# Peptides against a protein of PDB entry 3V4O, part 152

Target 1, 234 residues: chain A of PDB entry 3V4O
Amino acid sequence: DQPLAKDKVALLIGNMNYREHPKLKAPLVDVYELTNLLRQLDFKVVSLLDLTEYEMRNAVDEFLLLLDKGVYGLLYYAGHGYENFGNSFMVPVDAPNPYRSENCLCVQNILKLMQEKETGLNVFLLDMCRKRNDYDDTIPILDALKVTANIVFGYATCQGAEAFEIQHSGLANGIFMKFLKDRLLEDKKITVLLDEVAEDMGKCHLTKGKQALEIRSSLSEKRALTDPIQGTEY

## One batch from the design tools (peptide; made by RFdiffusion4, then SolubleMPNN)

Design b2_p23_2_s3 (from b2_p23_2, 7 letters changed)
Fold by OpenDDE base, seed 1:
Order: C-alpha cells, then sequence, then structure tokens
Structure b2_p23_2_s3 (fold): chain B 234 residues (1-234), chain A 23 residues (1-23)
C-alpha cells in the first residue's frame, strides 16, 4: 500500500542580497518556482529571502519544530556556501568577509537534528557552492546519519554561483531548479526522482563537468513527494 | 529566537518584497 504522510511542511530559503559578498540572482526565481510546485504537492510552504544569521537560525529552528513522527519535511537553500572537511555551511546575507563557521549554519548539524524527529520523509536540498573556505579552520565532529532517519540529501554544486543560469520566461533560473522542476511532480521514489535529475544534469552540455547533483540517502522505504496526507486518501 | 508570530510577519514582509521584484 502507498505510504501516507502525517503532514507536509517545507522551508525554502533564498539568499541573494549579501552585504559583504557577491549578489546572486537565481535564488529568487528558484524559490518561487519550487514554492509553486510544492504547493501543488500539498506542502505547507514557508518561503524566505535574504535572511540574516539570526533570522536564518530561527527559521530553521521553527521548521524543525514542525517536524514530527510521520511528517514529510523539505528544506531548501539557495545561496552562498562553502564546504570544509566534509562539513557544509550555508551563508547568511549578513555574514562578514571572510565568513567563518560561527557566522554560518552547519548543514550536518541540521541533518543531525532532523534525524531525531522520526519523520516519514525528510528532504534537504542545497543549491550552493562547495568551495573550501581557507579562513575557517573549524572541524566539526560529524555523526553518521541514522539508518532509520529517512533523510534524502541533495547537493547541487557549481563552480560559479552566477555562471550557470537558464533564462526562462525572461527570468533567470538556476540550472538545478530547471531540471528539478521538470520531474518534481512525478510519482516516484524521491531518490529515484533525484537520480534522474542528476542524470539530466549530467547529459546537458551546459552543466556537464561543471555542475553536478550529489545524492545521499538513508531512505529505506518507497517514499515520494506525491504521497498523500493521511486522511485525504480516497 | 523569534516567535511564530514574528516569523509570520517576517514571511509576509519578504513575500511582499518578493512579489514586487517579480513584477
Amino acid sequence: as target 1 above (234 residues)
Amino acid sequence: MLTLEELEELVKKHAEEYLKELE
């Protein structure tokens, strides 16, 4: 029988107007497109743009409070970021130059908190750079994801944050979102869906060798974003 | 931390600005 979600909640963050870093364009349209798609999938969506560190931490905390047993959660971030020693960091708009770990949100820490929520499905999608930050020497202790966490982590990377955009309807759309939106509504296991997105990106001459989608998953069940919310299935 | 109410206000503010930029 088809799995059921207790509820569906999503937090989308797009950081563009950085104070001390290059401004971005793609997050605006990407967050907009993803919001519309997730709403079609009956997600309760909170979309935020240009968050300071304080606002960003608070938004994530509030989102985590919404996660519970059987809930389907989706967290999306588009903006600047970096990766040091396997740890990924999301950069708030008010981050200093150079930024350090104490100024940013650690993805692995968030994933750790997510796995404790016993969600039916938890999807974390990142569209940010994975460049090393030479000014940050912090090495966080990483814990392995629990086998039963039902977490799917997608990491879209590019060499240049502003380098790879596709014009759609006069607006610039990120490459990852361009391919993701083509498949997001498909009734497929989320890992299969994302894998197909990754393949599409790999076949595209615009992104081949320049942008890729890394997928990590602890999902052992056939869960899809299209799974109905409990009580709504006929 | 922001309260839920404060967060909702923030969301509304950002949404309004977001819509203006899309126009």
Scores: peptide ipSAE 0.020, ipTM 0.570, DockQ to the pose 0.093
Fold by OpenDDE base, seed 5:
Structure b2_p23_2_s3 (fold): chain B 234 residues (1-234), chain A 23 residues (1-23)
Amino acid sequence: as target 1 above (234 residues)
Amino acid sequence: MLTLEELEELVKKHAEEYLKELE
C-alpha cells in the first residue's frame, strides 16, 4: 500500500552573499537543482536566496505554519553555520562578525517545533559547516526527537571551516548535492535513500574523510519523497 | 499567516530583486 501525503511543501534557503563573511557559490546552484528535483516530486517549493535574519525567521515561521497532519515537509539550508555543543545554527547573510546565537537560527529549536506538528514526513537537510564558534557562549539545550515526530534530519558536514565545493558539469555544486541529486528521485524510504547518499560520499575519493552525511531519524513508518499526494495517486 | 501562494509571490519578488543586484 502506497503512503499518501496530504500535501508536499518545501522551503529551500541558500545563503551566499554574506556581508561580513566569506561568500559562497554552491548554494545558488544547489538550491536551483534541488528545487527542480523536488518539483518533479510534486513538492510545492519556495526557494529563497541570501536571507537576512529577519527574512529567515519569517520564512521558517511561515513554513512551520504549513506543516500539519499528513503533510510532507522539507526544509533545506545551504550556507554558513556553526555548531556549539550539539546546537547547530544557520547564519543569515547579515549576521555580524563574529556572529552570535541571537543573530542566527537554532536548528534544534526548529526541529522541536517541527515535532509538534503531526506531519506525515518532515525532512530537514543542512549543508553547512559545523565549525565551533568561540564567540558564542550559549548553553546547549538538547531535546531528543519524539519517536512519533516522523522527522529525518540530514546534516552534511565538512571538516573544514568552509563548505567544500566542486565543479560538476560546468557548475559548482556542493558535495552533498552532487550525490543527493543522483538519488533524490528514487522511490525509497527517505532514510534508506539518505543512507545510500552517505555511502556514496564515503566511497568517493574526493569526499572520503573530508565530508560526510550525518543522519538522525525519528521515522517509524515507511515514507518516501516519491509518495503521492492524496487525490493525485494513479 | 501567509498562504503558500502569497509566500510564492514573496519569493518571486525576492528573486527579482536578487537578480537585479547581481547585474
Scores: peptide ipSAE 0.018, ipTM 0.525, DockQ to the pose 0.083
Fold by OpenDDE base, seed 3:
Structure b2_p23_2_s3 (fold): chain B 234 residues (1-234), chain A 23 residues (1-23)
Amino acid sequence: as target 1 above (234 residues)
Amino acid sequence: MLTLEELEELVKKHAEEYLKELE
């Protein structure tokens, strides 16, 4: 009855040193800490920092190729972003000012591709802005995620242009990572785990009313990041 | 196109540079 993963793969992207936009610091520490945690969960982790548009597209394409039937995948992005008409965009470090959709990676497009991979579990975590970009009028028309896609989408964001960081254990983490890292290793259904993270964020005086975690899921099975890889069952 | 192993090696090199900045 124990759920099994065929394999576990993760792609972590942290963009900090933007050419035409404010530089960030949190992604560096957050990617580092998340990498260590996922490795403890037996994920094969690829962590990349400061990616251009070309590099980001290639990284995502390669990640998608690793997804297959029964595979557990996790995609994490920390950096600048925006949301227009329900479409979210990740901003590469070489994006112009102002940036437009053709300069960025559409999250919903990636999710659409993920749903075709028949994964055992696919987690997509975003730690970026959700502000509207008035210089982009693109409205991608994408189909809804399939019920059988087994995708969990976590969107941790702040309103406006304000960025919040918390000093924790001598390190300056993003707010989302501060709470995520405390629970990530727990043997719980991933949606339950993320819901608890959301509750923790909501109870904290530093984040109450300022930052929140939005969870969208098509997961109908009890899947956890702690699930063993086939051949290593307990 | 990079294999997972090649990509991991690339990450390792890149990560080491950033880790030095944290020390």
Scores: peptide ipSAE 0.021, ipTM 0.547, DockQ to the pose 0.113
Fold by OpenDDE base, seed 2:
Structure b2_p23_2_s3 (fold): chain B 234 residues (1-234), chain A 23 residues (1-23)
Amino acid sequence: as target 1 above (234 residues)
Amino acid sequence: MLTLEELEELVKKHAEEYLKELE
């Protein structure tokens, strides 16, 4: 019995041109490539670049409104970030230097809101550093994912390590996307797919010991990004 | 909060900027 999605929606955010932080290049290419791949998977994709805090919060809020029972959602972020005591934060382009939690979007808070939507599948992928921010003393919020949430969370860097860019085809490319793009269209359970991506990253001499993919999920069903949308013949 | 129209304008703006970067 083939699992079905009520709908497929994705929000991709790539922050590059920071006002008070080093500029990045990879998010441009990575968001572009991921957009094209997700469209092939029949996702409705909203791709946004260089978002301010206000714009990011609004984009995420609007995305959350699209999530509902049976919907497949995917949220991707590439840019600066940090992790303090288990809390991960996405950094908007207008964040001050140093940035603090009130200037950033908390990943765990978003995950908490996602789990209330009873989605068929919800994937949250982060391509950002996990380095500690010594200027933020936010108390960790530890919320376990509910089994019924069907959430898969992927974090493409090791704790304490910064994401780095590599040259690919003459363009700067993120490490995570380099390996993800080769497998994203495979008809496999999403956790299996991401696990294979993690293995590929581990075998690469360029990334070994420098970056890894951490996967956390509450997915107890066989759900794949290739699952067809309800009412559509596949 | 951004309206759908405002979001579409943002997407359009970013798309235009993105295309310029590719040129």
Scores: peptide ipSAE 0.016, ipTM 0.526, DockQ to the pose 0.097

Design b2_p23_2_s4 (from b2_p23_2, 12 letters changed)
Fold by OpenDDE base, seed 2:
Structure b2_p23_2_s4 (fold): chain B 234 residues (1-234), chain A 23 residues (1-23)
Amino acid sequence: as target 1 above (234 residues)
Amino acid sequence: MLTFEELKAKVEELAKKYAAELA
């Protein structure tokens, strides 16, 4: 039997115009194209660009309120970020230079909140750099994801995201979105779909050895983004 | 707290500024 979603909601955040950090361009196109694709999958999509810390926190909070039992949620972020001691941080456009954890949103904290919502499926996709921030020594305590969380976490990492965008300014999309958009509409288990995206990235000359997709999941069911919404004909 | 609607308004404004890039 095909699983059913109670509802489908997505929050897409693309940060580009940083005040104290190099500006990005790819998030604009990536968020735009992902929005259109998710709408084809009957997601209710909220797309936001260039969010301050305050706005990002509010957006995430509002998104979390939409998550509930049986709901399919997707959170996508493209922008600057960093990783310290297993903790990933999304950087708002108004973050100072240098930024610290207190200026950023902790991904693991958000994941912790997501796992409590008993969602039918919860996908968190990060398209940001994974460099260490030498100016932040904060070590947050990480909790293990619940087995029943049905969370799929995709981390598309680039060691030199800024340099990559500059070097490959001819590319409309970021590398991750370039491959993701080709498969996103496929009726496949989301983890299988992302694995295929990861493989495609690995075969690409432009991406090989430079960018990879790390996938972590607690998904024990065959859930796909193409799963129909309960009460709808398909 | 900013609502999604308020945040969407910001996006719409930005979309007008970057219309060429959105095409």
Scores: peptide ipSAE 0.018, ipTM 0.571, DockQ to the pose 0.123
Fold by OpenDDE base, seed 1:
Structure b2_p23_2_s4 (fold): chain B 234 residues (1-234), chain A 23 residues (1-23)
Amino acid sequence: as target 1 above (234 residues)
Amino acid sequence: MLTFEELKAKVEELAKKYAAELA
């Protein structure tokens, strides 16, 4: 019994050209390649680069409007970020230095909104560091995700990843995308797929102990990114 | 609030530049 998606929509954000922070390179290639892969999976993909705070908030709002019962949604972010007291924040390109929570987008808040949409599948992938921001003392309230939310949250974290990616010459993938792209098209439950990506990262001598993939899931069904859209043949 | 189309239009020039670099 193959699960079906009502529709498939994806929002990909790659922030590179920061005004007050080190510029990144990996998000460009990663967003580009992920876009092509998701299109092969029949996702309607919106890819955006170098978004300001205002633009990011609008993009997320528009994406949330597309989420509905039975819809497969995927949100991907690559760029600067930080994590304080269990809350993760995506940093817009126009964020000040130092940036604060009011200048950034809280991931947990977005996840909370996602769980209210009754989606068939909701995938949130973060490719950003989980470093603490000592200049932000805000302690937001954390709400637990509902078990029925069908949310899969992947958090790719790396110690010194920013420096590593910045120092990486040429148009090469980030570490997370390097392993993700090899498995993304596989017809497997998304959590299994991501687990295998995590294992691949752990086996690689270049990434083990340096970058890891944290997976949080409330997915109870065998749903895959390869699941066909309702009304179409698989 | 900006729509996806409006956002795409805003970053269109950057996208063209990046696409050229990736080609």
Scores: peptide ipSAE 0.023, ipTM 0.601, DockQ to the pose 0.114
Fold by OpenDDE base, seed 5:
Formats: C-alpha cells, structure tokens, sequence
Structure b2_p23_2_s4 (fold): chain B 234 residues (1-234), chain A 23 residues (1-23)
C-alpha cells in the first residue's frame, strides 16, 4: 500500500537582511522557489523572511504545534549559521556581532522536540555555514534521535569564502537549492532523493570540493515527499 | 507568541519590497 500522510506542513525560513552581519540574497529566491515546489507536493507552506530571534522562536513553536502523528513536516532554513562540536545554530537577523548561542536557535533542540511528535516524516534542511564560532563556548549536550522519529536531517555545508564567491557568480539560487529543485518532485524515498542530490553536488565542477550535503536519518520506513495525504485536505 | 498570520504580515511587506527579485 502507498504510504499516506495525515497532513503535510512546511516552514521555510530565509534570513537575508541581517543587522550586524553580511546581507544575503539567495534565501529569498530559494525560499520562494521551494515554496512553489512544496505546494505542488500538497504541502501547506508557511514562508517567512528576515526573522528576529523572537519571531524565529515563535515560528518554530507554531510549526511544532502543527506536527502530529502521521504528519509530514519539513523545516527549511537558509541564512547565517554556525556549528560548534555537533551543535548547529540558526542565526536570526537581529543577532549581535559576534553572535552567540543564546541569541540563536539550536537545531538539535528543535530536532529533540520534533521526535516527540510521532510524525510520519520530518525533514530538516539547513542551508547555512558550518564554520565554528570561537565566541560561543556552549557545552554540547546531545541526545541521539529516537529510532521512531522518522527524521531526515540534511545539512548543506559550504566553505566560508567560496560560498560568498559562488553566490555572486550570477546564480539565482543557492547552490543547495540548485540541485535540490531538480529532484525534489521525484517519487523517491526522501533519503534516496537527498543522497542523489549529494552525489550531484559532488560531481558538479561548480561545487566539487566546495559544498557538500551531509545526511543524517532515523527513517526506518519508506517515505517520500510525494506520498499522498489521506482523507480530505482543508 | 506570534502566530503565523502575524508573521505573514511581515513577509508580505518584504515580498512587495523584493518583488523584482521574486519575478
């Protein structure tokens, strides 16, 4: 039998107009393009741009409320970020310079909350830097994802200086979205789909050795973004 | 806590500002 989603919900966040950090352009295009793609997949999409810390926290909280048993959720973030010893942080537009963990949203904390929702599928995609932040001394306390979490985590990583150069090469999309959009509508298991995206990135001369996609998954079921929604959609 | 609807208002404003980039 074809797997069925109880519902499909997505939260897309693109931060560009930072107050104390370099402005970005790709998130705008990427968020809207991803929005259109996900809507074709019958996702209910909330797209938000240039969120403050307060707004980001509220958005994530509201998103989590939409998650429930059997629901397919997708959370996408594009903007500044960093990673320290396994902890990844999304940087709000009002974050100070330098930013610190108390002013940012911890990805792993969100993942912990997601796994409690018994979702049919939960995809978390990050398009942000994984550069270390020497000004953050947060001690990581990480728990393994539950086996039943059905979470797929994709982390599109880039080298700092090269990422900036690529964004100014005339490409409308970010590098990750450039490859993701070509496969996102395919009727494939999401982990297979993302793996193919990763391979595409690795083979492309533009991204080889410059940007990679790391995939972490606790998905034990065959789930695809193309899976239909059960019943009537409101 | 701000709802999605409240946040969407901000997005709509930004969308108008960057309409040329969205096209």
Amino acid sequence: as target 1 above (234 residues)
Amino acid sequence: MLTFEELKAKVEELAKKYAAELA
Scores: peptide ipSAE 0.022, ipTM 0.585, DockQ to the pose 0.118
Fold by OpenDDE base, seed 4:
Structure b2_p23_2_s4 (fold): chain B 234 residues (1-234), chain A 23 residues (1-23)
Amino acid sequence: as target 1 above (234 residues)
Amino acid sequence: MLTFEELKAKVEELAKKYAAELA
């Protein structure tokens, strides 16, 4: 039987105009492109740009409140970030220089909260650097993440500054979004779709050895972003 | 707590500004 979504909601965050850090350009275009695509998939999309720490936390909290049984949720972030000791952090635009974990949003904490929801499908896509922050030696005490059947995590990682430079090489979109947008509307299991995106990235000479897509999921059902919303036409 | 609508409104204003700057 065709899987049905109770509802479809998405939160897209693109941080570009950092106060104390290099400004970015790609998130703007990427968020807009993804917004348009997700709307075609009948997602209710909230697209936010240049969020402070307070605003980011509020946005995430509000998004989590929208997640409920059977709901399809998608959280996308593009901006600065770092990874220390296996923990990833999204950097708000008002983060100090240097920033610390207390100034940032921990991805693993959000994932944990998302996992507590009985969603039909929950997708978290990160497009951020995974560089170590030498100025932050804090080791967050986090519970081990459990990859549940309803959670799909995609992490687009940039190896070095080259990925940043490619964003300035005339490509309107970031590298990840460039490949994602080509397949996002396909009626396929989301993990299969993302795997194909990863393969496309691997075949491209521009991204080979520079950027990769890491996928974490235990999705057992054939859930797709194209799945119809309950009570609607399909 | 800021609502999505409030945040969206803020972002829309900024987006217009940035779009003009990028044009």
Scores: peptide ipSAE 0.020, ipTM 0.561, DockQ to the pose 0.132

Design b2_p23_3_s2 (from b2_p23_3, 6 letters changed)
Fold by OpenDDE base, seed 4:
Structure b2_p23_3_s2 (fold): chain B 234 residues (1-234), chain A 23 residues (1-23)
Amino acid sequence: as target 1 above (234 residues)
Amino acid sequence: MKELTEELLEKYKEEALKEEELR
């Protein structure tokens, strides 16, 4: 029997207009296109742009409240970020320069909270740089993540995202979204889908060595974004 | 709340175009 979702909810965050950091353009187009695609997949989508720290925290909290037993949740972030000691941080638009962990949202903390939910599927997609922040020596003491079989984490690591955006005149997709959008509607296990996206990125001469997709998953069931919502006939 | 709406998208597009013209 095909897996069923109790509901499908997505939070998309695109940060572009940073106050103290280089402005980005790709998140706008990426969030827009992803919104439309996820709506075609019957997701309830909340798409937000240029969030402050306060707004980001609130948005994530509200998203987490929507996650419940059997629900499919997808969280997407595009913007500045950094990684220190295995911890990834999303940077709000009002973050100072230099930013510190206290100014940012820790991905692993969000993942922990997501794991506490008895969701059918949790997908977290990050499109951000993974550079070390030398100005932040804080080591968050993160409790060991529980082993759950319902989480898929995709991390699109961009080297030179800024260079890619400046090379393209006008509004263009980020590299990750460029490949993701071509496969997102496919009826495949989400990990298989993302693996194919990773392969596509690796085969492309333009993106080879510039961006890679890291996939972390313990998904043991054949769950897809195309899975129907319970009670609906498709 | 900075929810992405069609109006907001258009605004951002216009701003992006203006910035490009200034370059």
Scores: peptide ipSAE 0.185, ipTM 0.747, DockQ to the pose 0.592
Fold by OpenDDE base, seed 5:
Structure b2_p23_3_s2 (fold): chain B 234 residues (1-234), chain A 23 residues (1-23)
Amino acid sequence: as target 1 above (234 residues)
Amino acid sequence: MKELTEELLEKYKEEALKEEELR
C-alpha cells in the first residue's frame, strides 16, 4: 500500500537582511526555488523572508498548528545560526550582536514539539552555520527524538558561506540547495534522497571537505515527499 | 511578516543589480 499524507504543509524561512550581522543573499534564491519545487509536490507552502524574532516564533507556531496525525510537514530555514552543546539556534534578523539563545529559536525545542504531533512525516532542514557562539552559555536540555516521530532532521553546514557569496556575483543558490533541488522531486524515501544529496555534495570538488549534510532520522517507514495526499484521485 | 512574493523577489533582484553596478 502506498503511503498517503493527510496533508502536506511547508514553512520556508530565509533570513538575509540582518540588522546587526552580515547580510546574506543565498536564502532568497533558495527559498524561491524550494517553494516552486514543493508546490510541484503538492505542498501548501508558506515562504517568509527576513523575519524578526517575534515573526519567526509566530510562523513556527502557526506551522506547528498545521501538523497533525498523518500530516507531512517540511520546515526549512536558511540564515545565520549557531550550535552550542548539541543545541542549534536559528537567528532572527533583529537579533542583537552578540545574539543569545533567548533571542533565537531553538531547533531542538521545535523538534520536540513536532514529535508530539504524530505526523506522517516531518522534515526539518537547516541551512545555517554550526559555529559555536561563545557569548551564549545556555545549555538547554536535549530530548531524544521518539522512535515513532517520523522526523527527518537535515543540517547543512554553511562554513565559509560568506566567502562563497563574496565570490559569486549576483543571486546564486546556496550550496545545499544547489544539490537538493536536483533530487527533491525524486520518488524516494526522504532519508535516501537526502543521503544521495550528501553524497553529491561530497563528490563535488567545490564542496568536498567544506560542506556536509548531517542527517538524523527517526523514520522507520518508507515516506517520500512525493507521497500523494489522501483523497486525491490519480 | 514578509511573505515571499514575485514583487519582493523582483525588488531584491533590482537591488542586487544595483550593488553590482557599484562594484
Scores: peptide ipSAE 0.179, ipTM 0.730, DockQ to the pose 0.740
Fold by OpenDDE base, seed 1:
Structure b2_p23_3_s2 (fold): chain B 234 residues (1-234), chain A 23 residues (1-23)
Amino acid sequence: as target 1 above (234 residues)
Amino acid sequence: MKELTEELLEKYKEEALKEEELR
């Protein structure tokens, strides 16, 4: 039997024009292309650029309100970030230099809230640096993801993202999106799809050893982004 | 808050091109 989604919703965030940090270029194109792809998959997509801390928190909160039993959710973030002690933080454009956890959004906290929504599928994709922030000594308490959460977490690490953006003239996709967009529309279990993306990245001489995709999943069912919405003829 | 629109995208593209021309 074909799995069915109650609804499909996506929030895409691209932060580029940082006030106190280096500007990025890739998030613009990445968010745009991902938006178009997800719309082809019948997702209701909200795409936002250059969010302040306040705006970013509000956007995530609104997204979480849309998540419910059987809903397919996708949250994508491209921008600056850091990781300390297994905790990942998304950096708003108005974050100070140096930034701290109180200025940023904790990914694990969001994941915790997502798992409580009993979604049919929840995909969280991060395209951000995973550098340690030596100016933040906060150690948040992390709860393990629930087995029944149906959450798929993809973390694309950009070692030398700055170098990649500098090397490419004009507007180009980030490395992760370059490979993701080629497979995103495939009718495959989402974890399988992401594994294939990871393999593609690993085979590419440009990305080998520089960028990797980490995948964490609590998904025990065969769920795909191509799964139809309940009530639609297919 | 800036929602990504086609218009906004074009604006950013134009700005990016201008920056490249200045280099």
Scores: peptide ipSAE 0.169, ipTM 0.728, DockQ to the pose 0.711
Fold by OpenDDE base, seed 2:
Structure b2_p23_3_s2 (fold): chain B 234 residues (1-234), chain A 23 residues (1-23)
Amino acid sequence: as target 1 above (234 residues)
Amino acid sequence: MKELTEELLEKYKEEALKEEELR
C-alpha cells in the first residue's frame, strides 16, 4: 500500500542579508526554486527570507505546531551556520560577529522536538557551513533520534561558501539545490533520493571534495515526498 | 521578516542585475 500523508507542510528559510556577516545570494534562488517544487508536490509552503533570531524561533515554533501524526514536514534552511561538537547552528541575520550558540538556533534541539510529533515523514535540510566556531564553547547534550521518528536529516555543506558567493555574479543556485532540484520530484524514498543527490554532488568536478551531503535518517518506512495526501481523490 | 513573494523575487533579480551592470 502506498504511504499516505495526512498533510504536507514546509518551512523554508533563506538568510542572505546578514548585518554582521557576509551577504549571501544563493538562498534566495534556492528557496524560490524549492518552494515551487514543493508546491508541485502538494506541500503547503511558507518561505521566509532574512529572519532575525526572534523571527526564526517563531517560525520554527509555528512549523512544529503544524507537525502532527502522519503529517509530512519539511524544514529547509539556507544561510550561515556552524557546527561545534556535533551540534549544528543556524545563524540568524541579526547574529553578532562573532556569533554564539545563544544567538543561533540549534538544529539538534529542533530535531528532538520533531521526533515527538509522530510525523509520517519529517525532512530537515540544511544548506550551510559546517565550520567550527572557535568563539563558541557550548557543548550541548545530544540526544539520539528515536528510531520511530521517521526523520531524515540532510546536511549539505560548502567549503568556502562565502568565497563561492563572492565569485559568482548574479543569482545562482547553491550547489546543494542545484543537484536537489533535479531529483526532488522523483517518486523515490526520500533517503534514496538524497543519496542520489549526494552521488551527483560527488561526481561533479566542481563539488568533488569541496561539498558533501551528510544524511542521517531514522526512517524505517518507504516514504517519499511524492506520497499523496490522504483523502485527496485524483 | 520577509515572506518570499514573486514580487520580492523580481525585486531581488532587478537589484542583482543592477549590481552586475555596475561591475
Scores: peptide ipSAE 0.189, ipTM 0.737, DockQ to the pose 0.790

